# Peptides against a protein of PDB entry 4Z5W, part 77

Target 1, 305 residues: chain A of PDB entry 4Z5W
Amino acid sequence: IPDVFLELNKLWYFSAQSNLFNGEMPRSLSNSRSISLLSLRNNTLSGQIYLNCSAMTNLTSLDLASNSFSGSIPSNLPNCLRLKTINFAKIKFIAQIPESFKNFQSLTSLSFSNSSIQNISSALEILQHCQNLKTLVLTLNFQKEELPSVPSLQFKNLKVLIIASCQLRGTVPQWLSNSPSLQLLDLSWNQLSGTIPPWLGSLNSLFYLDLSNNTFIGEIPHSLTSLQSLVSKENAVEEPSPDFPFFKKKNTNAGGLQYNQPSSFPPMIDLSYNSLNGSIWPEFGDLRQLHVLNLKNNNLSGNIP

## One batch from the design tools (peptide; aimed at target 1 F265)

Design b2_p28_7_s3 (made by RFdiffusion4, then SolubleMPNN; from b2_p28_7, 11 letters changed)
Fold by OpenDDE base, seed 3:
Structure b2_p28_7_s3 (fold): chain B 305 residues (1-305), chain A 28 residues (1-28)
Amino acid sequence: as target 1 above (305 residues)
Amino acid sequence: PIVTDGLISQTKEDKESLQLVFDKYKEL
C-alpha cells in the first residue's frame, strides 16, 4: 500500500479489502486525520498494529480481519475517541484484552473471532466497563477455559453475544440476566453443562438462541415458549449495526453464510446436540415468529407437537 | 457458530478508494 495518505486530506473511506497487500500498514495511514472508515481485511499485512489516535480523530470503524499482524492488541485504541467498530477476527495475537479497554467508551462493536485471545475472565471483567458495547464476538478463543459465572459481571447494553467454538466449560452464566436488551446469543460448540436456566425466557428481545453442541441436561425450560420477540412482531428498531458482517458456519470448517446485520438472522432456537430430556412443549407452536426450532440429537421423549 | 472472518466481495466504493491512493502515488 503506498505511503501517500498525507496527500489525501479528504479521504474518509479507505478499503483495500481482499487484495494481495503485504508488509506493514503505511505510516501516513496510521496518522490520517481524514479517514473515518478503514478496512484492510483479507490481505497478508504484517507487523504490529499501530494507530496514532491523536491524529486519527475521525476514525469510527476499523476492520483489519484476516491479516498476518502480530504482537499485542494495541492498548491505545481507547484514545481513538470516535472509534465504535473494531473487527480483529483471524489475527493471531496470542494475548489478553488490554486493561486500557476499561476506558473504551466509544466502543459499540468488537470482534476478536479466531484471534488467539486468552483469559476469558479478564476479557469479560475488562469489557463490562465499555458502557456502549452492544456487539461482542469472541468465537474461537479461550480454548478449554471456564466461562465465568460471577454475578457481578454486567453488560447493560449488550445486544449480540457470540462466544462459540471455545470448548468452554461451566454453565450458562447468570450475569447474562443483567443484559435485558440481548437479541442474539450464540454459545454453541462449547462444553457447557448443567440445565438451561429459565431466566433466558425473560429476555424479551432474544430472537436468536444457539446453545447447540454442548452438554446441557434436564428439561427444556417452559419459559422459552414465551419469548416475547418470537410471539409478536416487535417493530424492529433499526439500530446501528456493526460495520462488519457475520458468517454462520454449520461447523468450524464449513463455509459460512453471510449476514450483514444481526437482524438478518432467522429467528431461531437451536438446542440440538445436547443431553436434554423430557417433553417438547406444545407451546412452541405459539412462537409465530420462530423460523427454526432445532431440538435434534437429545434425549427428548413423548409426542412431537 | 458465528464468526466475522469470512470473505467479502469488493464493492465499487472499495475499488474507487484504492484507485485514489494509486493515482496519488503516480503523481508523486
Scores: peptide ipSAE 0.603, ipTM 0.951, DockQ to the pose 0.925
OpenDDE base, seeds 1, 2, 4, 5: peptide ipSAE 0.598, 0.016, 0.367, 0.600; ipTM 0.948, 0.488, 0.737, 0.950; seed 2 fails the geometry check

Design b2_p28_7_s4 (made by RFdiffusion4, then SolubleMPNN; from b2_p28_7, 13 letters changed)
Fold by OpenDDE base, seed 1:
Structure b2_p28_7_s4 (fold): chain B 305 residues (1-305), chain A 28 residues (1-28)
Amino acid sequence: as target 1 above (305 residues)
Amino acid sequence: PLYTDGLIEQTEEDKKSLQLIFEKAKEL
């Protein structure tokens, strides 16, 4: 990338996604006073991520996903006082979340999807202090760790939580019951066990639930048949709009389907590939907004309603 | 499972941004 950003003093939007850029970020870019939105996603950029937050006073969105950056997660990012959205997906950090992120009050959307992040307990303990955090994506991290079930964890403003494909052990954490604005929960492709807790049906904004490919046992909680967001359209909850798209993996060998906004997801309950027993509740028929009910590969019995 | 590291195609805004920086680099 040319080191010309000092000469581009009016540049507020810079996106150079899906190019062939290699090497380090140019120093003038890391010091740009004008840039608000920066995307360098899907390049071959390398070196350590460094942003001069004292210079980059207009920076609101940062997408560096799918690059060859190395080193630590930049601990100074909380000093970028306007920075709301960070996508660091597919950057091999091999690190913990910096403790400085407890002070990251501007942060609204964070993704570390597939970034070799370690210590989920520390990560959640830190990130719970981000009072404006609405979207958290931690897929493909924390390999073989235990999902903490500490009741003191509080994500009061969280709308989207994705912690899939981590091989996480433990149960559905009770601290999620303290997230009344939760719209989307994906805990799929873990080693989570125990029963599905009935309080999940009290999350009135929850329209997308993926608990598939775990080791859950017991009956499907009847409270899931009363999810208010799936009963009526009237709860048009404000959508979290992160400045990065989501992807859904359907098959191992296929590219993921792109979804630009969480609303673009079909309303879904996926409990497939567990050890759930008992009946399918006929009251799932009351969920008029539900597009996908997936209960396959369980130990369910009785009549299909 | 949902994730955010999927491939995206280059947008028209990406092309404009690319043009802008390389035009500027030719002037210097």
Scores: peptide ipSAE 0.531, ipTM 0.927, DockQ to the pose 0.896
OpenDDE base, seeds 2, 3, 4, 5: peptide ipSAE 0.494, 0.513, 0.435, 0.490; ipTM 0.917, 0.918, 0.793, 0.912

Design b2_p28_8 (made by RFdiffusion4)
Pose (drawn by RFdiffusion4):
Structure b2_p28_8 (pose): chain A 291 residues (1-233, 242-249, 256-305), chain P 28 residues (1-28)
Amino acid sequence: IPDVFLELNKLWYFSAQSNLFNGEMPRSLSNSRSISLLSLRNNTLSGQIYLNCSAMTNLTSLDLASNSFSGSIPSNLPNCLRLKTINFAKIKFIAQIPESFKNFQSLTSLSFSNSSIQNISSALEILQHCQNLKTLVLTLNFQKEELPSVPSLQFKNLKVLIIASCQLRGTVPQWLSNSPSLQLLDLSWNQLSGTIPPWLGSLNSLFYLDLSNNTFIGEIPHSLTSLQSLVSKPDFPFFKKGLQYNQPSSFPPMIDLSYNSLNGSIWPEFGDLRQLHVLNLKNNNLSGNIP
Amino acid sequence: TTEEENQTTLIEEGEENLNETFETIKEK
């Protein structure tokens, strides 16, 4: 990508995604005062990611995903004070999230999917301090690590939480109850154990719950039949493993408890869930009748 | 159009899995 961005001082939108571009991002792009939307995803771009946050005061959305970059996660990123969305998926950082990210107050959306992020314990202790974070994708990282049960964790405005295919040990942590506005929860494809917490049924905005492919035991909590959003009625897309979904509401309401060790019966009160599109109980130890 | 097709596919697959779950519970 040519180094001509000092000359293009009115450029607020640049999208070069899904091409064959390689090399580093030109430094002038890293200094662009006018750039707002930048999408370079799905190229062969490489090197340490450098962004001058004193210079890029209009930067609102950054998508460098699926590229050949290496080095660390830039620690100066919280200083890009208008930056609201970062898609850093499929960049092999082999690193932890910098502590400075606890100061990233403009951040509303973040994806480190499949990016070789280590230490989920430290990553979540940091990111809980980003008060405006509404969506978090940590899928395919933290391999075989433990999902922290530390009760001090609070993600207050969190709407979307996805940490799948990390083979995480531990249980569904109670501190997730501190995210009362949670819409979409995906903990699938992990090593999670214990029972399914009844408090999940207390989440009034939750419409999509993927607990599939874990080691969960015990009963299906009765509170799931009283889930409010299941009983009654921005750009950074998601892929399901790939089928594209543009926003969280593109996912039909779902309960997927499949591929666990769950026991007991199916509650008749599930009939109260009139807005439920998908119920997947497959590959469990469930017994009794079908209500 | 593509978004609607993806949502429909997900719902159909969910219905097939629910039917297979009911068959398994009946066998037990």

Design b2_p28_8_s1 (made by RFdiffusion4, then SolubleMPNN; from b2_p28_8, 17 letters changed)
Fold by OpenDDE base, seed 3:
Structure b2_p28_8_s1 (fold): chain B 305 residues (1-305), chain A 28 residues (1-28)
Amino acid sequence: as target 1 above (305 residues)
Amino acid sequence: SKEEENRKKIIEEGKKEWEEFKEELLKK
């Protein structure tokens, strides 16, 4: 990418995704005062990520996913006081989350999917301080670590938690009960054990639950048949839209095409590939909004309701 | 205005990028 961004003092959006850009990020780009949205995903950019947060005062979204960046996660990102969305998926950091992220109050969405992140305990202890964090994607990290069950962990505003394919040990952590706004939980493809906790059915906004490909035992909690988001349409959870800064839902009743892009996440319960026993509850029939119920490859018995 | 058209295009591109990201999450 050429180092020409100094002259582009009105550049608000820069997308150069899915190109063949190589080398380091241009210094003029890393110092841009005007850029709000930066996407460089799916390139061959390399080196360490450096952003001058003191200069980049308008930066709200950063997508650097699927690049050849290396080294530490930039510890100064919390100084980007308007930065809400970060996508660092498929960047091989081989690092821990910086302690400075405790101060990342602007952060609403974070993805480190397949980014060689280490120490899940430290990561969650740090990220719980991000009071505005709604979406957290940590899939394909923390290989064979233990999912912390520390009851003091608190993600008050969390809507989406995806920590799949980590081979994590432990149980479904009680601290998730402190996330009453949780809409999507994916803990699939781990080594999680114990029983599925009944308090999951108290998460009134939960419409997508994937616990598949684990080592869960016992009965399916009957409380899952009472998930309010799946019983009634009135609890139509606002899709976890990324807080793209410009989607103020104006309640304009203007009959413009609601691009109801169908929620890319269907209402789903997947408990497949576990060691669950007992019967399938007939009351799953009350989940009128449920699109997918996957219970295959368990030890379930009795009648199919 | 040309600025509003550019803003709409940026919003549509950002939506597409987000749907592609969600599809990448669902295909795992």
Scores: peptide ipSAE 0.022, ipTM 0.599, DockQ to the pose 0.032
OpenDDE base, seeds 1, 2, 4, 5: peptide ipSAE 0.018, 0.015, 0.020, 0.021; ipTM 0.496, 0.420, 0.539, 0.597; seed 2 fails the geometry check

Design b2_p28_8_s2 (made by RFdiffusion4, then SolubleMPNN; from b2_p28_8, 16 letters changed)
Fold by OpenDDE base, seed 5:
Structure b2_p28_8_s2 (fold): chain B 305 residues (1-305), chain A 28 residues (1-28)
Amino acid sequence: as target 1 above (305 residues)
Amino acid sequence: SEEEENKKKIIEEGKKNWEEFKEELLKK
């Protein structure tokens, strides 16, 4: 990418995704005062990520996913006071989340999926201070670590939590009950154990639950048959979307969100590939909004209701 | 305006990137 962005003083959007760009980010781009949205995803960009947050005062969204960047996560990103969304998926950092992210109050959506991030305990302790954080994706990191169960962890505004395919040990953490706005939970493809906690059924906004491919035991909590988002359309939660600054809530009049986009997360409970026992509750028939119930490869018995 | 049309394209591109991300999660 040429070093010409100093002259582009009116450039507020730069998308160069899914190209063959290589080398480092140009210094003029890292100092752009005008850019609000930057996407360079799916290229071959390399070197250390550096952004001059004192210059980049208009930056609101950063997508650098699927590049050959290396080194540390930029610790100065919290100084980008308008930065809301970060996608750093598929960047091999081999690093911990910087302590400076405790101050990242503008942050609403963060992905580090498959980014060789280490120390899940430190990551969650840091990120709980991001009071506006709604979407957190940490899939394919923290290999064989323990999922912290520290009750003091609080993600009050969290809507989407995805921590799949980490081989994580531990149990479903009680601190998730402090996230009453949670809509999507994926903890699949781990080594989580114990029972599925009944308090999951109290998450009135939860419409997508994936606990598949773990080592859970005991009965399916009866409280899952009372998930309010799955009982009635009136409780049908707006599909989790990243807070892109241009998703102004159009007043979507109360016309049913056509769930018919084939790319939307279906209302789902997946508990497959565990060691769950007991019966399938007949009251799963009350979940009129449920599209997928996957209970395969467990130790369940009795009648199918 | 051309600026409003460019804003719409960015919204659509952002949606597409999110849908691609969802599909990558569902294919695992």
Scores: peptide ipSAE 0.032, ipTM 0.657, DockQ to the pose 0.033
OpenDDE base, seeds 1, 2, 3, 4: peptide ipSAE 0.026, 0.023, 0.021, 0.022; ipTM 0.652, 0.638, 0.514, 0.611

Design b2_p28_8_s3 (made by RFdiffusion4, then SolubleMPNN; from b2_p28_8, 17 letters changed)
Fold by OpenDDE base, seed 5:
Structure b2_p28_8_s3 (fold): chain B 305 residues (1-305), chain A 28 residues (1-28)
Amino acid sequence: as target 1 above (305 residues)
Amino acid sequence: SEEKKNQEKIIEEGKKKWEEFVEELKKK
């Protein structure tokens, strides 16, 4: 990418995704005062990620996913006071989340999926201080670590938590009950054990639950048959989306054709590939909004209701 | 304005790329 962004003083959006760009990010791009949305995803960009947050005062979204960047996670990103969304998926950092992210109050959506991130305990302890954090994706990291169960962890505004395919040990952590706005939980493809906790059924906004491919035992909690988001259409939750700065809630009152774009996240309960026993509760029939119920490859018995 | 429509489109494309990214995680 050429080093010409100083001349582009009106450039608000730069998307160069899914190209063959190589080398480092140009210094003029890292110093752009005008850029709000930067996407360089799916390229072959390399070197250390450096952004001059003192210059990049308009930066709100950063997508650098699927590049050949190396080195540390840039610890100065919290100084980008308007930065809300970060996608660093598929960047092989081999690092921990910086302690400076405790101060990242503008952060609403973060992905480090498949980024060779280490120390899940430190990561969650840091990220709980991000009071505006709604979407957290940490899939394919923390290999064979233990999922922290520390009750003091609090993600009050969390809507989406995805920590799949980590081979994580432990149980479903009680601190998730401190996230009453949780809409999507994926802890699939781990080594999580114990029982599925009944308090999951108290998460009134939870419409997508994936606990598949774990080592859970015991009965399916009856409280899952009372998930309010799945019982009635009035309780149907809008699909979780990253808080892009220009998604003002359009007032629903303009009778424009809601193209029902097929939700990328159908209302789902997946408990497949565990060691669950007991019966399928007939009261799953009350979940009128449920599209997918996957209970295969368990030790369930009795009648199918 | 045409500029506002372009901004809305860019944001929708950004959402779609985020959704695609999360779906790619489910397929593994």
Scores: peptide ipSAE 0.047, ipTM 0.641, DockQ to the pose 0.035
OpenDDE base, seeds 1, 2, 3, 4: peptide ipSAE 0.029, 0.023, 0.021, 0.024; ipTM 0.556, 0.555, 0.519, 0.596; seeds 1, 2 fail the geometry check

Design b2_p28_8_s4 (made by RFdiffusion4, then SolubleMPNN; from b2_p28_8, 18 letters changed)
Fold by OpenDDE base, seed 1:
Structure b2_p28_8_s4 (fold): chain B 305 residues (1-305), chain A 28 residues (1-28)
Amino acid sequence: as target 1 above (305 residues)
Amino acid sequence: SKEEENRQKIIEEGEKEWEEFKQELLKR
C-alpha cells in the first residue's frame, strides 16, 4: 500500500480488503486524522501493528483480520478514544490481551478468532472492565485451558459471546448469568463438563445457544423450554451488528429493501454431541420462534414428543 | 444527495462484510 494518506485529509473510509497487499501498513495511514473506518482484511500485510492513536482521533472501526502481522497486540489501542470495533481474527499474535484494555471504554466489538491468544483467565479479567463491550469473539484460542468460573466476572452489556473450538475445560460459568442482555452464546467444540445450568433459561434475550461437542451430562434443563426470545416475537432480538458508527438502526417499519439475507444465526438450540440423558421435553413445542433444535448424539431416551 | 448515496453504499458494504465474517465463524 503506498504511503500517500497524508494528502487524503478528507478520507473517512478506506477499504482495501481481499487484495494482494503485502508489506507493512503505511506510516501516513497509521497517522491519518480523517479516517473513521479502516478495513485491510484478507491481505498479506506484515510487521508490527502500530497506530498513532493521538493522530487517529476519528478512528471508529479497525478490520485487520486475515493478515500476516506479527509481534504483540498494540497496547496503545485504548488511547484511540473513538475506536469501537476491532477485528483481529486470524492474526497469529501468540500473546496475552494487554492489561491496558481494562481502560478500553470505547470498545463495543472485539474479535480475536484464531489469533493464538493465551491465558483466558487474564483475558476475561481484563475485558470485563470494558463497560461498552457487546460482542466478544475468542474462538480458536486458549487451547486446553480452563474456562474460569470466577463469580466476580461481570459482562453486564454483553450480547454476543463466542468462545468455540478452544478445547476448554471446566463448566458453564455462573458469571454468564450476570449478562442479562446475552443474545448469542457459543461454547461449542470444547471439553466442558458437568450439567447444563438451569439459569441459562433465564436469559430472556438468548435466541442462539450452541453447547454442542462438549462432555455435558445429566438432563436437559426444563428452563430452556421457557427462553422468552424463542417463545414470543415481542422480543425481536436485534441482530448482533458491529456498532459501525454509520449503522443507523434501519427503522424496521420503512419498507426499504430488506436484505433478508437469512440471518447467519438462526434461532437455535444446539446441544448435540454430549452425554445428556433423560427425555426430550414436550414443552420445546412452545418455542415457536425456534428454527433449529439439535439434540443428536446424546444418551437421550423415551418418546420424541 | 450523492454523499448520502455513497454513505448508504458504504453501510451496505460494511453489513455484507460483517455477514461474511459471521458465516466464516459458523463454518469452523
Scores: peptide ipSAE 0.025, ipTM 0.532, DockQ to the pose 0.033
OpenDDE base, seeds 2, 3, 4, 5: peptide ipSAE 0.017, 0.023, 0.020, 0.024; ipTM 0.532, 0.540, 0.509, 0.521; seed 4 fails the geometry check

## One batch from the design tools (peptide; aimed at target 1 W189)

Design b2_p29_1 (made by RFdiffusion4)
Pose (drawn by RFdiffusion4):
Structure b2_p29_1 (pose): chain A 291 residues (1-233, 242-249, 256-305), chain P 29 residues (1-29)
Amino acid sequence: IPDVFLELNKLWYFSAQSNLFNGEMPRSLSNSRSISLLSLRNNTLSGQIYLNCSAMTNLTSLDLASNSFSGSIPSNLPNCLRLKTINFAKIKFIAQIPESFKNFQSLTSLSFSNSSIQNISSALEILQHCQNLKTLVLTLNFQKEELPSVPSLQFKNLKVLIIASCQLRGTVPQWLSNSPSLQLLDLSWNQLSGTIPPWLGSLNSLFYLDLSNNTFIGEIPHSLTSLQSLVSKPDFPFFKKGLQYNQPSSFPPMIDLSYNSLNGSIWPEFGDLRQLHVLNLKNNNLSGNIP
Amino acid sequence: ETNLLFGSPDSSDTTLDKQINNWWNNILS
């Protein structure tokens, strides 16, 4: 990509995604005062990611995903004070999230999917301090690590939480109850154990719950039949494993408890869930009748 | 493909699965 961005001082939108571009991002792009939306994803771009946050005061959305970059996660990113959305997926950082991210108060959406992020314990202790974070994708990282049960963790305004296919040990942590506005929860494809916590039924905005492909035991909590959003009625898309979904509401309401060791019966009170589109209980130890 | 979610894998339905699906469609109708 040419280094001409000093000359293009009115450019607020730049999208070069899904091309064959390689090499580093030009330094002038890293200094662009006017750039607001930048999407370079799905190229062969490489090198240490450098962004001058004193210079890029209009940067609101950054998508460098699926590229050949290496090095660390830039620690100066919280200083890009208008930056609201970062898609860093499929960049092999082989690194931890910098502590400075606890100061990233403009951040509302973050994806490190499949990015070789280590130490989920430290990553979550840091990111809980980003008060405006509404969506977090940590899928395909933290391989075989333990999902922290430390009760001090609070993600207050969190709407979407996705940490799948990390083979995580531990249980569904109670501190997730500190995310009362949670809409979409995906903990699938992990090594999670224990029972399914009844407090999940207390999440009034939750419409999508994917607990599939874990080691969960015990009963289906009765509170799931009283889930409010299942009983009664921005750009950074998601892919399901790939089928694209543009926003969290693009996912039909679902309960997927499949591929676990769950026992007991199916509660008749599930009939109360009139807004539920998908119920997947396959590959469990469930017994009794079908209500 | 970025921002990945993981769903249950596709598989053939057993008799019990078919029955649960039919029951669930009747609840919605």

Design b2_p29_1_s1 (made by RFdiffusion4, then SolubleMPNN; from b2_p29_1, 18 letters changed)
Fold by OpenDDE base, seed 2:
Structure b2_p29_1_s1 (fold): chain B 305 residues (1-305), chain A 29 residues (1-29)
Amino acid sequence: as target 1 above (305 residues)
Amino acid sequence: ETNLIFGSPEEELTEREKELLEAFEKWRS
């Protein structure tokens, strides 16, 4: 990418995603005062990520996903006072979340999907201080670590939490009960154990629950039949979506489905591929908004309602 | 039966992601 952005003093949005750009980010781009939305996703950009936050006062969205950047996660990003959305998916950092992210009050959406992030305990301890954090994607990180269950962890405004395919050990953490606005929870493809906690049914905004491909035991909590968002449409709060899309692949031979907002996901409860026992509650019939109920490959018994 | 990958299209999948997806599909089949 040429270093010519000084001349573009009114540039608000720059999207050069899915190109063949290589080398480092232009210095003039890293110092752009006008840019609000920056997307360089799916290129071959390399080097250290550096943004001059003192200059980039209008930066609100940063998408650098699927690039060949190296080095540390930029610790100065919290100094970008308007920066809300960060997509660092598929950047191989091999790092922990910077401690400075405790001060990242502007942050609303963060993706580190498949970014070789380490130390989930530290990551969550840091990110809980981001009071405006609504979307957190940490898929394909923290391989074989333990999902912390520290009750003091609190994500008050969290709406979307995706920590799939991490081979995480542990249980569904109680601290998630402190996220009453949670709409989408994906903890699939881990090694989580224990029972599915009944308090999940108290999350009145939860419309998408994926706990599939874990080692959960016990009965399906009856409280899941009372998920208010799945009983009625009354609580559908349209909120600003993250500036990065979500991709769901059903089959290896099928293209990934792009979801631009969490609300585009079908209302779902997926508890498949666990060791759950007991009956399927007839009261699942009360979940009039539920599109997908997947309970396959469990030890369930009794009548199918 | 869903493998959720966030932040990038399928064409941006790493070899590791592909391997995982294949393994998951094989296990689910």
Scores: peptide ipSAE 0.194, ipTM 0.689, DockQ to the pose 0.067
OpenDDE base, seeds 1, 3, 4, 5: peptide ipSAE 0.169, 0.227, 0.325, 0.210; ipTM 0.684, 0.708, 0.811, 0.701; seeds 1, 3, 4, 5 fail the geometry check

Design b2_p29_1_s2 (made by RFdiffusion4, then SolubleMPNN; from b2_p29_1, 20 letters changed)
Fold by OpenDDE base, seed 1:
Structure b2_p29_1_s2 (fold): chain B 305 residues (1-305), chain A 29 residues (1-29)
Amino acid sequence: as target 1 above (305 residues)
Amino acid sequence: MTNLIFGSPEHPLSEREKELLEAFEKWRS
């Protein structure tokens, strides 16, 4: 990419995604005072990610996903006072989330999907301080770590939480009950155990629940038949619309599917591939907005309603 | 399809910025 951005003093939006660009990010771009939206996703850019946040005072959205960047996560990003959206998916950092992210009050949407992030306990402890955080994607990180169950963890404004395919141990954490606006929860493809907690059915905005491919036991909580967002159209919530695409991994060997549109998240309950027992509740028929109910590969018994 | 978007309606490009954009597009092609 040519280093000509110093002269583009009115540049507001720059998207150079999917161009097979290589080398380092131009220094003039890292110092742009005018740019608000920057996307360099799906290239072969390399080197250390550096942004001069003191210069980049208008930066609101940053998408650097699917590049060959290396080194540490830029600890100075919280100094970009207007930065709301960050997509760092598929960048191999091999790092922890910087402590400085405790101060990242402008942050609304963050993805580190498949970025070799380590220490989930530290990550969640840090990110809970981001008061405006609504979307958090941490898929394909924290391999074989334990999902923290510390009840004091609090994500008050969280709408979307995706921590899939991490081989995480532990149980469904009680601290998720502190996120009453949660709309989408994906904890699939982990090693989570215990029972599915009944309080999940109290999340009145929850329309997408994926707990598939874990080691959950016991009965399906009857409270899931009362998810208000799935009962009627009047209770329907606005689908999440992040400034960056999400990726869902369907299996361990396949590439993640890209979710480019809100419609990519149908109203869904997926509890498949667990060790759940008991009956399928007939009251799932009351969830008129539910598009997908997947209960396959469990130890369920009784009549199919 | 690669979307290159430069500037905003609220911040129109100068003639020099248009020249640089043209040069950039030429470099990309």
Scores: peptide ipSAE 0.103, ipTM 0.711, DockQ to the pose 0.010
OpenDDE base, seeds 2, 3, 4, 5: peptide ipSAE 0.069, 0.052, 0.239, 0.016; ipTM 0.378, 0.404, 0.770, 0.378; seed 4 fails the geometry check

